Peptides against a protein of PDB entry 4QMF. Designs and how they scored, part 158

Target 1, 175 residues: chain A of PDB entry 4QMF
Amino acid sequence: ESSFMTLFPKYRESYLKTIWNDVTRALDKHNIACVLDLVEGSMTVKTTRKTYDPAIILKARDLIKLLARSVPFPQAVKILQDDMACDVIKIGNFVTNKERFVKRRQRLVGPNGNTLKALELLTKCYILVQGNTVSAMGPFKGLKEVRRVVEDCMKNIHPIYHIKELMIKRELAKR

## One batch from the design tools (peptide; made by RFdiffusion4, then SolubleMPNN)

Design b2_p28_7_s1 (from b2_p28_7, 12 letters changed)
Fold by OpenDDE base, seed 1:
Structure b2_p28_7_s1 (fold): chain B 175 residues (1-175), chain A 28 residues (1-28)
Amino acid sequence: as target 1 above (175 residues)
Amino acid sequence: EEEKKEEELDKELDELSRKLLEEEEAKR
């Protein structure tokens, strides 16, 4: 039997409590057990004797990881699908200066979230920027592109260069 | 000068992003 645990910040407690029945129901379909520990501030997923596909526990691990990083349940639960992958990109260690960090993080989002939406469209991914992490869900190729854009942005490489490249690639693929 | 260049790139990026999103909405 396999088990995975993730900690979540206190500000997520109320939300996680409200959706935990839905989490349980989604995981029950795969015979994965789950526990929300409000004292420790943790989520745990476990295989059971009835778990048919042992690989699903890794997806369950990813589910609770995404939930801990503020991904909404209706989006996060899609990780249980076979064609869906995810990535949690740590962005907090690229810049020590808080103001520079905030500026570069905001550049990924853009005015009204337009840059982020454009990047989501171009990569066919869902992307959430929260705190010191960027959570992404989608096809593996798209996730690689997201990680490249995100990390380069934190390294002060402006996202415009990658967006232009992705736009060109997209147009070429339509032919 | 570097800050001005970054601001110009930010504006251009937003324009490109909006254009892309508008084109996608028009296709639906």
Scores: peptide ipSAE 0.685, ipTM 0.948, DockQ to the pose 0.970
Fold by OpenDDE base, seed 3:
Structure b2_p28_7_s1 (fold): chain B 175 residues (1-175), chain A 28 residues (1-28)
Amino acid sequence: as target 1 above (175 residues)
Amino acid sequence: EEEKKEEELDKELDELSRKLLEEEEAKR
């Protein structure tokens, strides 16, 4: 039997409380047990004797990881699907200057979130920029592309270069 | 000067992003 635990920030507590029954229900379908510890500020997932698919516990791990990073439940729960992968990209350590960090992070999002939406479209991923992390969900190929764009942006490589590249690749793939 | 260049790229990126999104919406 396997178990995984993740800590979550205090600001997520109220939300997690509201959706935890839904989390439980989703995981129950796979015979994965889960626990929300409000004192510790943690989420735990566990295999049970009835867990049939050994790989599902890893997806459950990813689920609570995503939830801890502010991904909403309706999106995060999709990680339980076979074709869905995720990545949590830490962006807080690339830049020491706070203003520069905020600027580069905002550049990933763009006005009205247009840049992020474009990147989501091009990579076929869901992407959430929150705090010091970027959470992404989608196909492995897309996730690799997202990580590249995100990390490069934090390294002061403007996303426009990657967006243009992805657009070209997309057009070529249509042929 | 570098800041101005970045701002120009930001604007271009936004325009490009919007165009892409609009095209995708049109395909739906």
Scores: peptide ipSAE 0.685, ipTM 0.948, DockQ to the pose 0.969
Fold by OpenDDE base, seed 5:
Structure b2_p28_7_s1 (fold): chain B 175 residues (1-175), chain A 28 residues (1-28)
Amino acid sequence: as target 1 above (175 residues)
Amino acid sequence: EEEKKEEELDKELDELSRKLLEEEEAKR
């Protein structure tokens, strides 16, 4: 049997308590057990003797990982679908200067979130920028593109170059 | 000069993003 555990920050505790019954119900459909430990500040998922698909435990692992990084449950639970993948991109270690970090992170979002929404559309992904991580959900190809744009932005490569490239590729695919 | 260049790119990026989103909304 397989088991995975993830820690979550204190500010997520209240929300996780609120939705944990829904998490349990979603995982019960796959005979995956789960535990919320408020003392340790952790979530655990594990297979049972009734788990039919051994691969579903990896998706359950990803579910709790997404929840720990502020992805809301109605979106995060979609990871249990066969055609859905995810990525959690750590962005906090690319820049030591706090002001530079904030500036580059804000550039990913853009005014009124327009840049982020455009990137979501072009990659067919859901994207959440929160704290020191960017969480993404969608097709593998799209996730690869998101990671490239995000990491390059933190490395001081302006997102405009990637957005232009993705727009060109999108137009070519329509023909 | 570098800062001004970044501001110009930021502005252009926002314009492109808005255009893309508006076009998508118009199709629906």
Scores: peptide ipSAE 0.684, ipTM 0.947, DockQ to the pose 0.971
Fold by OpenDDE base, seed 2:
Structure b2_p28_7_s1 (fold): chain B 175 residues (1-175), chain A 28 residues (1-28)
Amino acid sequence: as target 1 above (175 residues)
Amino acid sequence: EEEKKEEELDKELDELSRKLLEEEEAKR
């Protein structure tokens, strides 16, 4: 039997309480047990004797990880699909200066979220920039690209260079 | 000068992003 736990911040509690029945239902389909502990501020997933595919517990682990990082349930639950992967990129440690951090994080999002949307399109990923983390969901190739762009942005490499590169690659792939 | 350069890149990035998104919307 396998079990995984993740902690979530207090500000996420209200939302998690609201959707937890849906989480339970989604995991029940795979015979994965789950527990929301409001006192500890944790989510736990666990295999059961009825779990057919033991590997699904890893996806369940990823589900609660995504939920803890503010990914909405309707999006996060897609991680249970075989073709869906995810990545949680910690961005808070790249820059010591708070103002610089905020600026670089905002650059990743762009005006009206246009940069982020463009990056999502180019990588075929869902991307959420929240706090000190960037959560991404999609194909492994796309996730690798997202991580590169995100980390480089925090290292003061302007996203434009990567966006241009991805656009070129996309055009080449259409041929 | 570096700040001005960054601002220019920011503008260019936004323009590219918008163009890409507009093209995608037009295809759908």
Scores: peptide ipSAE 0.686, ipTM 0.948, DockQ to the pose 0.972

Design b2_p28_7_s2 (from b2_p28_7, 11 letters changed)
Fold by OpenDDE base, seed 5:
Structure b2_p28_7_s2 (fold): chain B 175 residues (1-175), chain A 28 residues (1-28)
Amino acid sequence: as target 1 above (175 residues)
Amino acid sequence: KEEEEEEKLDEELDELSKKLLEEEEAKR
């Protein structure tokens, strides 16, 4: 029997309560049990005797991890699909200065979210910037590219260099 | 000087992003 638990911040409690029946229904299709603990502020997923695919528990683990980091349920539940991967990138530990952190995080998003939307298009990923984490969902190759751009941005490497590179690669692939 | 250079790169990045998004919308 395999079990995974993820803590969530207090501000996420109301939303998680609202969608928890949908989480339960989605996981029941795979015979994965789940528990929302409002006292501890945790989500738990667990295999049962009826769980057929042992690998699905890892996807269930990723589901609750994404939900804890503010990914909405209609997007997060796609992680249960075989062709979908995810990554949760911690960005809060690259710089100690708060102003520098905010500036670099904002640079990743860009005016009106245009930079983030461009990066999503180029990598074929969904990307959410929230607090001290960036959550991404998509193909493994795209996720690797997202992590590189995000971490480099927090290390003061401007995203423009990576965006230009990805645009060139995209044009070459169309030929 | 470094701040001015960063601002120029920010502007260029926004322009590139907009162009890419506009091109994708035009294909639909």
Scores: peptide ipSAE 0.668, ipTM 0.939, DockQ to the pose 0.918
Fold by OpenDDE base, seed 2:
Structure b2_p28_7_s2 (fold): chain B 175 residues (1-175), chain A 28 residues (1-28)
Amino acid sequence: as target 1 above (175 residues)
Amino acid sequence: KEEEEEEKLDEELDELSKKLLEEEEAKR
């Protein structure tokens, strides 16, 4: 039997309480048990004797990780699909200056979220920029591209260079 | 000069992003 636990911030508690029955139902389909501990502020997933696919526990681990990082349940639950992967990119440690951090994070999102939407389209990923993390869901290839763009942006490499590159690659792939 | 260049790149990125998104919307 395998189990994984993830802590979540206090501000996430209300939402997690609201969707926890849905989490339970989604995991029940795979015979994965789950527990929401409001005192500790944790989510736990565990295999049961009825768990058929032992690998699903890793996806359940990823589910609670995504939920802890503010990914909405309808999106996060897609991680249980075989073709879906995720990445949680820590961005808070690349710069010491708060203003510089905010500026670089905002550059990744862009006006009206256009940059982020463009990046999502080009990488075929879902991307959520929240606090000190970027959560991404999608194919492994796309996730690698997202991580590169995100980390480079925090390192003061402007996203435009990567977006242009991805656009070129996309056009070449259509031929 | 560096700030001005960054602002220029920000604007270019936004325009590029908009074009990409518009093209995708037109295909649907």
Scores: peptide ipSAE 0.670, ipTM 0.940, DockQ to the pose 0.973
Fold by OpenDDE base, seed 3:
Structure b2_p28_7_s2 (fold): chain B 175 residues (1-175), chain A 28 residues (1-28)
Amino acid sequence: as target 1 above (175 residues)
Amino acid sequence: KEEEEEEKLDEELDELSKKLLEEEEAKR
């Protein structure tokens, strides 16, 4: 039997309470047990004797990880699909200056979230920028591209260079 | 000077992003 736990920040507690029944139902389909501990501020997923697919527990681990990082349940639950992967990119350690950090993080999002949406489209990923992390869901190739753009942006490489590159690659792939 | 250049790139990126998104919406 395998078990995984993740901690979540206090500001997520209210939301997690509201969706936990949905989490339970989604995981029950795979015979994965789950526990929400409000005292500790943790989520746990566990295999049961009836768990048939051994790989599903890793997806369940990823589910609670995504939920802890503010990914909404309707999106996060897609991680249980076989063709869906995820990545949680830590961005808080690239810059020591808070103002510089905020500026670079905002650059990833762009006005009205347009930059982020463009990046999502080009990589075929879902991307959420929240706090000190960027959560992404999609194909492995797309996730690799997202990580590159995100980390480079935090290293002061402007996203425009990557967006242009991805656009060119996309056009070439249509031929 | 560097800040001004970054601001120009920010604006260009936003325009490029909008264009891409509009093109995608038009395909649907």
Scores: peptide ipSAE 0.669, ipTM 0.940, DockQ to the pose 0.975
Fold by OpenDDE base, seed 1:
Structure b2_p28_7_s2 (fold): chain B 175 residues (1-175), chain A 28 residues (1-28)
Amino acid sequence: as target 1 above (175 residues)
Amino acid sequence: KEEEEEEKLDEELDELSKKLLEEEEAKR
C-alpha cells in the first residue's frame, strides 16, 4: 500500500477543516483513504485494499499538495480527472532581493490579474500565484508553457514576449 | 532607463491582456 503526506501552513487549517468531508467523499469514490492531522498540520492519502487503480494515489498526492498551496477545493479536485495534470513551481529561489521578487511576481499577475487571466486563457490552465509558489492545473502542453513563462519572469525575462508568442500560436492554430 | 523600459512593457502587457480577454468575452 502506498501513502503520501503533505504538510500545510497553519493559516490553511480552518479552510481545510471546512472542506475535508468533501475531500474524503471525492477520494472515497476511488477507494483512497485520507487523514487530516490538525496537530501535526498534515494531510495524508493512502491506498486501501479496495483501491482498483494504483495510479489514482498519485493524483490524490497531487490533490493534497495543491490544497496545501491554497488552491480551492472545487479546482483542486479536478486533478482526479485523467486528462488533468498539475505543477507546483517554486519561485522563491530565483531572486535574493525581496523587492525584486515581489516586483517580478506581481508582473506575472498584472493589474487586476489581467496578465494571469490572459496566460490562463492562452495555456488552457488554471494558475494560482501564492507566496513562493505558482500552482498550475491543465494539459501537459499548457503546464510546460506556464512553467517557462513563470521561471523566465523570475529570471527577469518580461512575460510580454511569451504572451505575444502564445497569441500568435493561438491564431495560427485557428486556421 | 531600464526601469522606464520595464514600465512601458508592463503597460503594453496589460493592454494586450485586456484586449485578449475582451475578445474572448465577445466570442461567448
Scores: peptide ipSAE 0.671, ipTM 0.940, DockQ to the pose 0.970

Design b2_p28_7_s3 (from b2_p28_7, 14 letters changed)
Fold by OpenDDE base, seed 1:
Structure b2_p28_7_s3 (fold): chain B 175 residues (1-175), chain A 28 residues (1-28)
Amino acid sequence: as target 1 above (175 residues)
Amino acid sequence: SKEKEEEKLDEELDELSRKLLEEAEAKR
């Protein structure tokens, strides 16, 4: 039997407790067992003898990974769908200066989150910027684009260049 | 300066993003 565990930060504990019954119910449909350990601060998913598709455990792994990174359950649970993929992009190591890091992260989000929303629209992804990670959910093609924009932004390549490129590609695809 | 150029790009990006979002909303 296969199992995966992820740690979560303390500030997520209250939320995870409130939604854990929903997590359990969602995973039960696939005969995946799950455990919330409040002492260790971990979530675990496991296959059971009744698990029909062994590959679903990988999606369950991704579910708890997303939840640990502050993705709300109603969005995170969509990872269990066959056509949905995800990516957790670590952004904290691109810049050593904290102020520079904050500025580049804010540039990715933009005023009122407009830049992020535009990127979501262009890539057909859900994107959440939290702490030192960016969580994304969507098609593989879109996820690849998101990762490029996010990492380049942290490398001080302004997102405008990628947004313009994606807009051009979008217009060409409509023709 | 480099800083001024970045600020300009920030403003342009926000404008572009808003336009894109407005167009998308209009199509809904």
Scores: peptide ipSAE 0.669, ipTM 0.944, DockQ to the pose 0.975
Fold by OpenDDE base, seed 2:
Structure b2_p28_7_s3 (fold): chain B 175 residues (1-175), chain A 28 residues (1-28)
Amino acid sequence: as target 1 above (175 residues)
Amino acid sequence: SKEKEEEKLDEELDELSRKLLEEAEAKR
Protein backbone atom coordinates (compact mmCIF):
# COMPACT_ATOMS: atom_id res chain seq x y z
CA GLU B 1 0.00 0.00 0.00
CA SER B 2 1.36 3.37 -1.11
CA SER B 3 0.28 6.83 -0.06
CA PHE B 4 1.35 10.36 -0.93
CA MET B 5 0.35 13.67 0.60
CA THR B 6 0.91 17.26 -0.46
CA LEU B 7 0.13 20.52 1.25
CA PHE B 8 -1.58 23.37 -0.56
CA PRO B 9 -1.72 27.08 0.19
CA LYS B 10 -4.86 28.55 1.73
CA TYR B 11 -5.73 30.59 -1.35
CA ARG B 12 -6.11 27.33 -3.28
CA GLU B 13 -8.71 25.85 -0.92
CA SER B 14 -11.81 27.26 -2.58
CA TYR B 15 -10.84 26.02 -6.01
CA LEU B 16 -9.84 22.57 -4.76
CA LYS B 17 -13.20 22.16 -3.05
CA THR B 18 -14.98 22.93 -6.30
CA ILE B 19 -13.09 20.35 -8.36
CA TRP B 20 -12.54 17.61 -5.77
CA ASN B 21 -15.45 15.50 -6.96
CA ASP B 22 -13.87 15.51 -10.40
CA VAL B 23 -10.52 14.51 -8.90
CA THR B 24 -12.20 11.66 -7.04
CA ARG B 25 -13.95 10.47 -10.19
CA ALA B 26 -10.76 10.56 -12.23
CA LEU B 27 -8.82 8.59 -9.63
CA ASP B 28 -11.67 6.13 -9.02
CA LYS B 29 -11.18 4.89 -12.57
CA HIS B 30 -7.80 3.63 -11.40
CA ASN B 31 -9.01 2.52 -7.96
CA ILE B 32 -6.94 5.21 -6.28
CA ALA B 33 -8.43 6.70 -3.14
CA CYS B 34 -8.06 10.38 -2.37
CA VAL B 35 -8.74 12.71 0.54
CA LEU B 36 -8.99 16.47 0.75
CA ASP B 37 -8.23 17.70 4.26
CA LEU B 38 -9.35 21.29 4.59
CA VAL B 39 -8.20 21.57 8.20
CA GLU B 40 -4.63 20.53 7.50
CA GLY B 41 -4.69 21.97 3.99
CA SER B 42 -3.58 18.73 2.37
CA MET B 43 -4.43 16.32 -0.41
CA THR B 44 -3.73 12.61 -0.11
CA VAL B 45 -3.78 9.80 -2.66
CA LYS B 46 -3.63 6.10 -1.76
CA THR B 47 -3.58 2.76 -3.46
CA THR B 48 -6.37 0.35 -2.62
CA ARG B 49 -6.72 -3.41 -2.73
CA LYS B 50 -8.31 -2.95 -6.13
CA THR B 51 -5.50 -0.87 -7.60
CA TYR B 52 -4.27 -2.89 -10.55
CA ASP B 53 -1.42 -0.73 -11.84
CA PRO B 54 0.97 0.13 -9.02
CA ALA B 55 2.59 2.86 -11.11
CA ILE B 56 -0.59 4.92 -11.31
CA ILE B 57 -0.10 6.06 -7.71
CA LEU B 58 2.94 8.03 -8.85
CA LYS B 59 0.83 9.82 -11.42
CA ALA B 60 -1.77 10.47 -8.74
CA ARG B 61 0.99 11.96 -6.62
CA ASP B 62 1.91 14.22 -9.50
CA LEU B 63 -1.72 15.19 -9.98
CA ILE B 64 -2.12 16.54 -6.46
CA LYS B 65 1.30 18.19 -6.69
CA LEU B 66 0.19 20.06 -9.82
CA LEU B 67 -3.16 21.01 -8.29
CA ALA B 68 -1.40 22.39 -5.23
CA ARG B 69 0.60 24.68 -7.53
CA SER B 70 -2.44 26.22 -9.20
CA VAL B 71 -2.58 24.07 -12.32
CA PRO B 72 -6.22 23.88 -13.39
CA PHE B 73 -7.84 20.47 -13.08
CA PRO B 74 -8.61 20.01 -16.79
CA GLN B 75 -4.91 20.35 -17.51
CA ALA B 76 -3.57 18.63 -14.39
CA VAL B 77 -5.69 15.51 -14.89
CA LYS B 78 -3.85 14.86 -18.15
CA ILE B 79 -0.93 13.70 -16.00
CA LEU B 80 -2.79 10.40 -15.60
CA GLN B 81 -2.11 9.68 -19.26
CA ASP B 82 0.80 7.33 -19.90
CA ASP B 83 2.62 9.66 -22.28
CA MET B 84 2.39 12.73 -20.07
CA ALA B 85 5.06 13.79 -17.60
CA CYS B 86 5.39 16.84 -15.39
CA ASP B 87 7.91 18.96 -13.58
CA VAL B 88 7.53 21.50 -10.80
CA ILE B 89 10.48 23.87 -10.93
CA LYS B 90 11.19 25.88 -7.81
CA ILE B 91 12.37 29.33 -8.84
CA GLY B 92 12.14 31.21 -5.56
CA ASN B 93 15.63 30.39 -4.30
CA PHE B 94 17.73 31.55 -7.25
CA VAL B 95 17.53 35.21 -6.31
CA THR B 96 17.29 36.75 -2.86
CA ASN B 97 16.35 40.20 -4.10
CA LYS B 98 12.59 40.38 -4.59
CA GLU B 99 12.71 42.98 -7.34
CA ARG B 100 15.28 41.00 -9.27
CA PHE B 101 13.20 37.88 -8.81
CA VAL B 102 10.07 39.56 -10.13
CA LYS B 103 11.95 41.01 -13.08
CA ARG B 104 13.45 37.66 -14.10
CA ARG B 105 10.14 35.86 -13.64
CA GLN B 106 8.39 38.47 -15.77
CA ARG B 107 11.08 38.10 -18.43
CA LEU B 108 10.24 34.41 -18.64
CA VAL B 109 6.58 35.21 -19.20
CA GLY B 110 7.09 38.20 -21.49
CA PRO B 111 4.61 40.79 -22.71
CA ASN B 112 1.14 39.29 -22.98
CA GLY B 113 2.68 35.92 -22.13
CA ASN B 114 4.25 35.73 -25.59
CA THR B 115 7.58 34.36 -24.40
CA LEU B 116 5.91 31.64 -22.37
CA LYS B 117 3.61 30.72 -25.24
CA ALA B 118 6.56 30.54 -27.59
CA LEU B 119 8.38 28.29 -25.14
CA GLU B 120 5.30 26.08 -24.84
CA LEU B 121 5.14 25.75 -28.60
CA LEU B 122 8.83 24.98 -29.01
CA THR B 123 8.91 22.38 -26.22
CA LYS B 124 5.40 20.99 -26.79
CA CYS B 125 4.71 21.58 -23.10
CA TYR B 126 2.12 23.26 -20.97
CA ILE B 127 3.80 25.80 -18.71
CA LEU B 128 2.36 27.72 -15.77
CA VAL B 129 4.35 30.36 -13.92
CA GLN B 130 2.82 30.84 -10.48
CA GLY B 131 4.43 32.35 -7.42
CA ASN B 132 7.72 30.65 -6.66
CA THR B 133 7.20 27.70 -9.00
CA VAL B 134 6.92 26.89 -12.66
CA SER B 135 4.77 23.87 -13.43
CA ALA B 136 5.28 22.12 -16.74
CA MET B 137 3.56 19.18 -18.40
CA GLY B 138 4.61 17.38 -21.56
CA PRO B 139 7.17 14.99 -23.03
CA PHE B 140 10.34 14.36 -21.05
CA LYS B 141 12.53 15.96 -23.70
CA GLY B 142 10.42 19.09 -23.66
CA LEU B 143 10.39 19.21 -19.88
CA LYS B 144 14.17 19.09 -19.81
CA GLU B 145 14.30 22.06 -22.17
CA VAL B 146 11.76 23.99 -20.11
CA ARG B 147 13.72 23.45 -16.91
CA ARG B 148 16.91 24.66 -18.57
CA VAL B 149 15.30 27.84 -19.89
CA VAL B 150 13.52 28.57 -16.61
CA GLU B 151 16.51 28.01 -14.35
CA ASP B 152 18.87 29.88 -16.65
CA CYS B 153 16.47 32.79 -16.77
CA MET B 154 16.49 32.94 -12.98
CA LYS B 155 20.31 32.81 -13.19
CA ASN B 156 20.21 35.92 -15.41
CA ILE B 157 20.68 34.16 -18.73
CA HIS B 158 18.27 35.85 -21.08
CA PRO B 159 15.64 33.49 -22.54
CA ILE B 160 16.27 34.82 -26.06
CA TYR B 161 19.37 32.66 -26.39
CA HIS B 162 17.43 29.50 -25.62
CA ILE B 163 14.44 30.48 -27.74
CA LYS B 164 16.71 31.04 -30.73
CA GLU B 165 18.39 27.72 -30.09
CA LEU B 166 15.08 25.89 -29.86
CA MET B 167 13.87 27.55 -33.05
CA ILE B 168 16.97 26.38 -34.88
CA LYS B 169 16.53 22.86 -33.54
CA ARG B 170 12.92 22.88 -34.64
CA GLU B 171 13.84 23.90 -38.17
CA LEU B 172 16.52 21.24 -38.34
CA ALA B 173 14.06 18.60 -37.19
CA LYS B 174 11.74 19.46 -40.08
CA ARG B 175 14.44 18.56 -42.58
CA SER A 1 24.37 50.29 -20.28
CA LYS A 2 23.57 46.73 -19.24
CA GLU A 3 19.99 47.69 -18.58
CA LYS A 4 19.61 49.19 -22.02
CA GLU A 5 21.05 46.08 -23.59
CA GLU A 6 18.66 43.88 -21.63
CA GLU A 7 15.73 46.00 -22.73
CA LYS A 8 16.78 45.56 -26.33
CA LEU A 9 16.95 41.81 -25.82
CA ASP A 10 13.50 41.87 -24.23
CA GLU A 11 12.09 43.67 -27.25
CA GLU A 12 13.83 41.33 -29.65
CA LEU A 13 12.55 38.31 -27.74
CA ASP A 14 8.99 39.60 -27.82
CA GLU A 15 9.18 40.22 -31.55
CA LEU A 16 10.64 36.78 -32.15
CA SER A 17 8.00 35.15 -29.96
CA ARG A 18 5.16 36.92 -31.74
CA LYS A 19 6.49 35.92 -35.14
CA LEU A 20 6.76 32.31 -34.05
CA LEU A 21 3.23 32.30 -32.70
CA GLU A 22 1.84 33.97 -35.80
CA GLU A 23 3.52 31.43 -38.03
CA ALA A 24 2.15 28.58 -35.95
CA GLU A 25 -1.36 29.99 -36.13
CA ALA A 26 -1.12 30.41 -39.87
CA LYS A 27 -0.20 26.75 -40.30
CA ARG A 28 -3.22 25.55 -38.36
Scores: peptide ipSAE 0.670, ipTM 0.944, DockQ to the pose 0.972
Fold by OpenDDE base, seed 3:
Structure b2_p28_7_s3 (fold): chain B 175 residues (1-175), chain A 28 residues (1-28)
Amino acid sequence: as target 1 above (175 residues)
Amino acid sequence: SKEKEEEKLDEELDELSRKLLEEAEAKR
């Protein structure tokens, strides 16, 4: 049997407790077992003898990974769909200066989250910026674009250049 | 200054983003 475990930060505990029954129900449909350990601060997913799709355990792994990084359950659970992929982009190590880090991260989000929403629209992805990670869900092509924009932003390449590029590409695709 | 230039780009990006979102909402 296969199993995967992820740790989650303390501030996430309350939320995870509230939605864990929903997680269990969603995974039960695929005969995947799951455990929430509040002492360790971990989530575990496991195949069972009744697991019929061996690939679903990898999606379950991704589910708990997304949940650990503050993705809400109604969005995170979509990872169990065949056509949905995800990426967790670590952004905390690109910049050593905390102020520069915060500034670049905020630039990615933009006022009222407008920049992030625009990027979501252009890439057809869901994107969540939380702490030292950016979680994204969507098609592989879109995820690749998201990672590029996110990492470049943290490398001090302004997102406007990528947004303009994506807008141009979008217009060309409509022709 | 470099800082002023970045601020200008930030403002431009926000305007561009808002326009894109407004257009998308109108299409819905």
Scores: peptide ipSAE 0.669, ipTM 0.944, DockQ to the pose 0.976
Fold by OpenDDE base, seed 5:
Structure b2_p28_7_s3 (fold): chain B 175 residues (1-175), chain A 28 residues (1-28)
Amino acid sequence: as target 1 above (175 residues)
Amino acid sequence: SKEKEEEKLDEELDELSRKLLEEAEAKR
């Protein structure tokens, strides 16, 4: 028997309540049980006697982790697919100055989200910037690239250098 | 200044990003 719990911020409570039946249904297909605790502000997933695949509990863990970090259910539930991985990148600890933090986070997103969309295209990932975290979903190779760009941006390495590199790599792969 | 240099890079990045996205849309 295995179980995992994650805490969620108060502002996510209303949304999680609305989609929890869908979460339950998705996990029931894999015989994974789940609990939403509104008093503690937590989500829990656990194996049952009927759980066949031992690896699915780790994906369920990732599902609730993504939901806690504002990833919408229709996207987060894709983590249950075999070919899908995820990463939650903590960005709040790289810079102590609030103004500097906001500036670097905004640089990662770019005007109208163009930089983020370009990065999603180049890495074949879904990327969500929310608060002090960046959530990403996609292939392992792409996730590694996303983490590099995100962390370097917070370390004041401009994303343009990585974007240019990824564009070159993409063109070479087409040949 | 360093700030002005960063602003230039921001503008260049946005232009590059937009071009990439436009090209991708055209190939759909």
Scores: peptide ipSAE 0.668, ipTM 0.944, DockQ to the pose 0.976

Design b2_p28_7_s4 (from b2_p28_7, 13 letters changed)
Fold by OpenDDE base, seed 2:
Structure b2_p28_7_s4 (fold): chain B 175 residues (1-175), chain A 28 residues (1-28)
Amino acid sequence: as target 1 above (175 residues)
Amino acid sequence: DEEEKEKKLDEELDELSRKLLEEEEAKR
């Protein structure tokens, strides 16, 4: 039997409580057990004797990881699909200066979220920028691209260079 | 200066992003 646990911040507790029945139902379809511990502030997933596919526990692990990082349930639950992968990119350690951090993070999002939406489109990923992490869901190729853009942005490489590159690649792929 | 250069790139990025999104919306 396999088990995974993820801690979540206090501000996430109220939301997790509201959706936990839905989490349970989604995981029950795969015979994965789950526990929400409000005292510890943790989510746990584990295989059962009825778990048919042992690999699904890794997706369940990813589900609770995404939920802990503010990804909404309707999006996070898609991780249970075979064709869906995810990545949680820690961005808080690239810059020590808070103002610089905020500026670079905002640059990634852009006015009205346009940059982020463009990046989502180009990589075929869902992307959530929250706090000190960027959560992404999508194909592995797209996730790799997202991580590159995000990390480079935090390293003061302007996203425009990557966006242009991705746009060119997209046009070439249409041929 | 460097700050002005960054602002210019920010503006260009936003314009490029908007164009891309508009094109995608038009295709749907």
Scores: peptide ipSAE 0.687, ipTM 0.950, DockQ to the pose 0.966
Fold by OpenDDE base, seed 5:
Structure b2_p28_7_s4 (fold): chain B 175 residues (1-175), chain A 28 residues (1-28)
Amino acid sequence: as target 1 above (175 residues)
Amino acid sequence: DEEEKEKKLDEELDELSRKLLEEEEAKR
């Protein structure tokens, strides 16, 4: 038997309570058990004797990880699909100066979220910037590109260089 | 200076992003 646990911040408690029945129903289809512990502030997923696919527990682990980082359930539950992968990128440790951190994080989003939407389109990923993490869902190739852009931005490499590169690659692929 | 350079890059990035998004919307 395999189990995974993740902690969630207090501000997520209310939302997680409202969607937990939906989480349970989604995981029941795969015979994965789950527990929401409001005292500890944790989510747990476990295989059962009826779990057929041993790999699904890893996807269940990723599901609760995404939920803990503010990804909404209708998007996060897509991780249970075979063709969907995810990444949670920690960005809070690249810069010690708070103002510099906020500035670089905002640069990833851009005015009206345009930069983030453009990056989502170019990488074919869903991307959520929240607090000290960036959550992404999509194909492995796209996720690799997202991580590169995000980490480089936090290292003071402007996203424009990567966006231009991705745009060129996209145009070449259409030919 | 470096601040002015960053501002110019920010503006250029936003323009590129908007153009890309507009092109995608036009295809639908």
Scores: peptide ipSAE 0.685, ipTM 0.950, DockQ to the pose 0.970
Fold by OpenDDE base, seed 3:
Structure b2_p28_7_s4 (fold): chain B 175 residues (1-175), chain A 28 residues (1-28)
Amino acid sequence: as target 1 above (175 residues)
Amino acid sequence: DEEEKEKKLDEELDELSRKLLEEEEAKR
């Protein structure tokens, strides 16, 4: 039997309490047990004797990881699908200056979230920028592209260069 | 100088992003 635990920040507690029955129901379909510990501030997923898919526990691990990083349940639960992968990109360690960090992070999002939505479209991924992490869900190829754009942005490479590149690649793929 | 260049790139990126999104919405 396998078990995975993820800590979550205090500001997520109220939301996680609200959706935990839905988490339980989703994981029950795969015979994965789960526990929300409000005292410790943790989520745990566990295989049971009835768990038949060996890979599902890793997806359950990813589910709670995504939830801990503010991904909404209706999106996060999609990680349980076979064709869905995810990545949690730590962005807080690229820049020491807080103002510079905020500026570069905001550049990923753009006005009204347009840049982020464009990047989502081009990579066929879901992307959430929250705190010191960027959470992404989608195909492996798209996730690699997201990570590159995100990390480069935090390294002061403007996202426009990558967006233009992705747009060109997209047009070429239509032929 | 550098800040002004960055602002220009930010604006260009937003315009490009909006155009892409509008094109996608038109396909639906």
Scores: peptide ipSAE 0.686, ipTM 0.950, DockQ to the pose 0.975
Fold by OpenDDE base, seed 1:
Structure b2_p28_7_s4 (fold): chain B 175 residues (1-175), chain A 28 residues (1-28)
Amino acid sequence: as target 1 above (175 residues)
Amino acid sequence: DEEEKEKKLDEELDELSRKLLEEEEAKR
């Protein structure tokens, strides 16, 4: 497919307007066209006749997906790099009870975001918890680890078990 | 009992996380 579109929530509109010129410039380097539709509330990316690498459209798709999920542009734009992958983990369907959902989601973040920062460090990923999704960027191996921790946490498996495991693995890798 | 257990795990996780972050900052 040569064109991808994603919807974004209304609260994201103001921010997207402010950074859209930067999005355009970043994608222009790859000859990918983009459109911000404020009426529909959508972002579109598409290949052009000048697109040198048609595979870059998939990264452009991921870029707008990340932006729609509140990832800041300076971070999201890194997805265009060859060594960067991303994942958007849906967490809203694991728990029906809102209070339980909020509690488990907060457990991923921790006091002052310490748990999330620790997980970022251990997995070498960027992680953003927003609404019913967790957006992650980094190496593929790290992304798999993030998804496991996030989904297990929503299944009421406490993150401490995974953090301890990752810490042990990290220490072993330093030797 | 279950709530107390979860609270204890939360506290332990925070302590562990802070320790990890502090160690990383000290290396820089």
Scores: peptide ipSAE 0.687, ipTM 0.951, DockQ to the pose 0.969

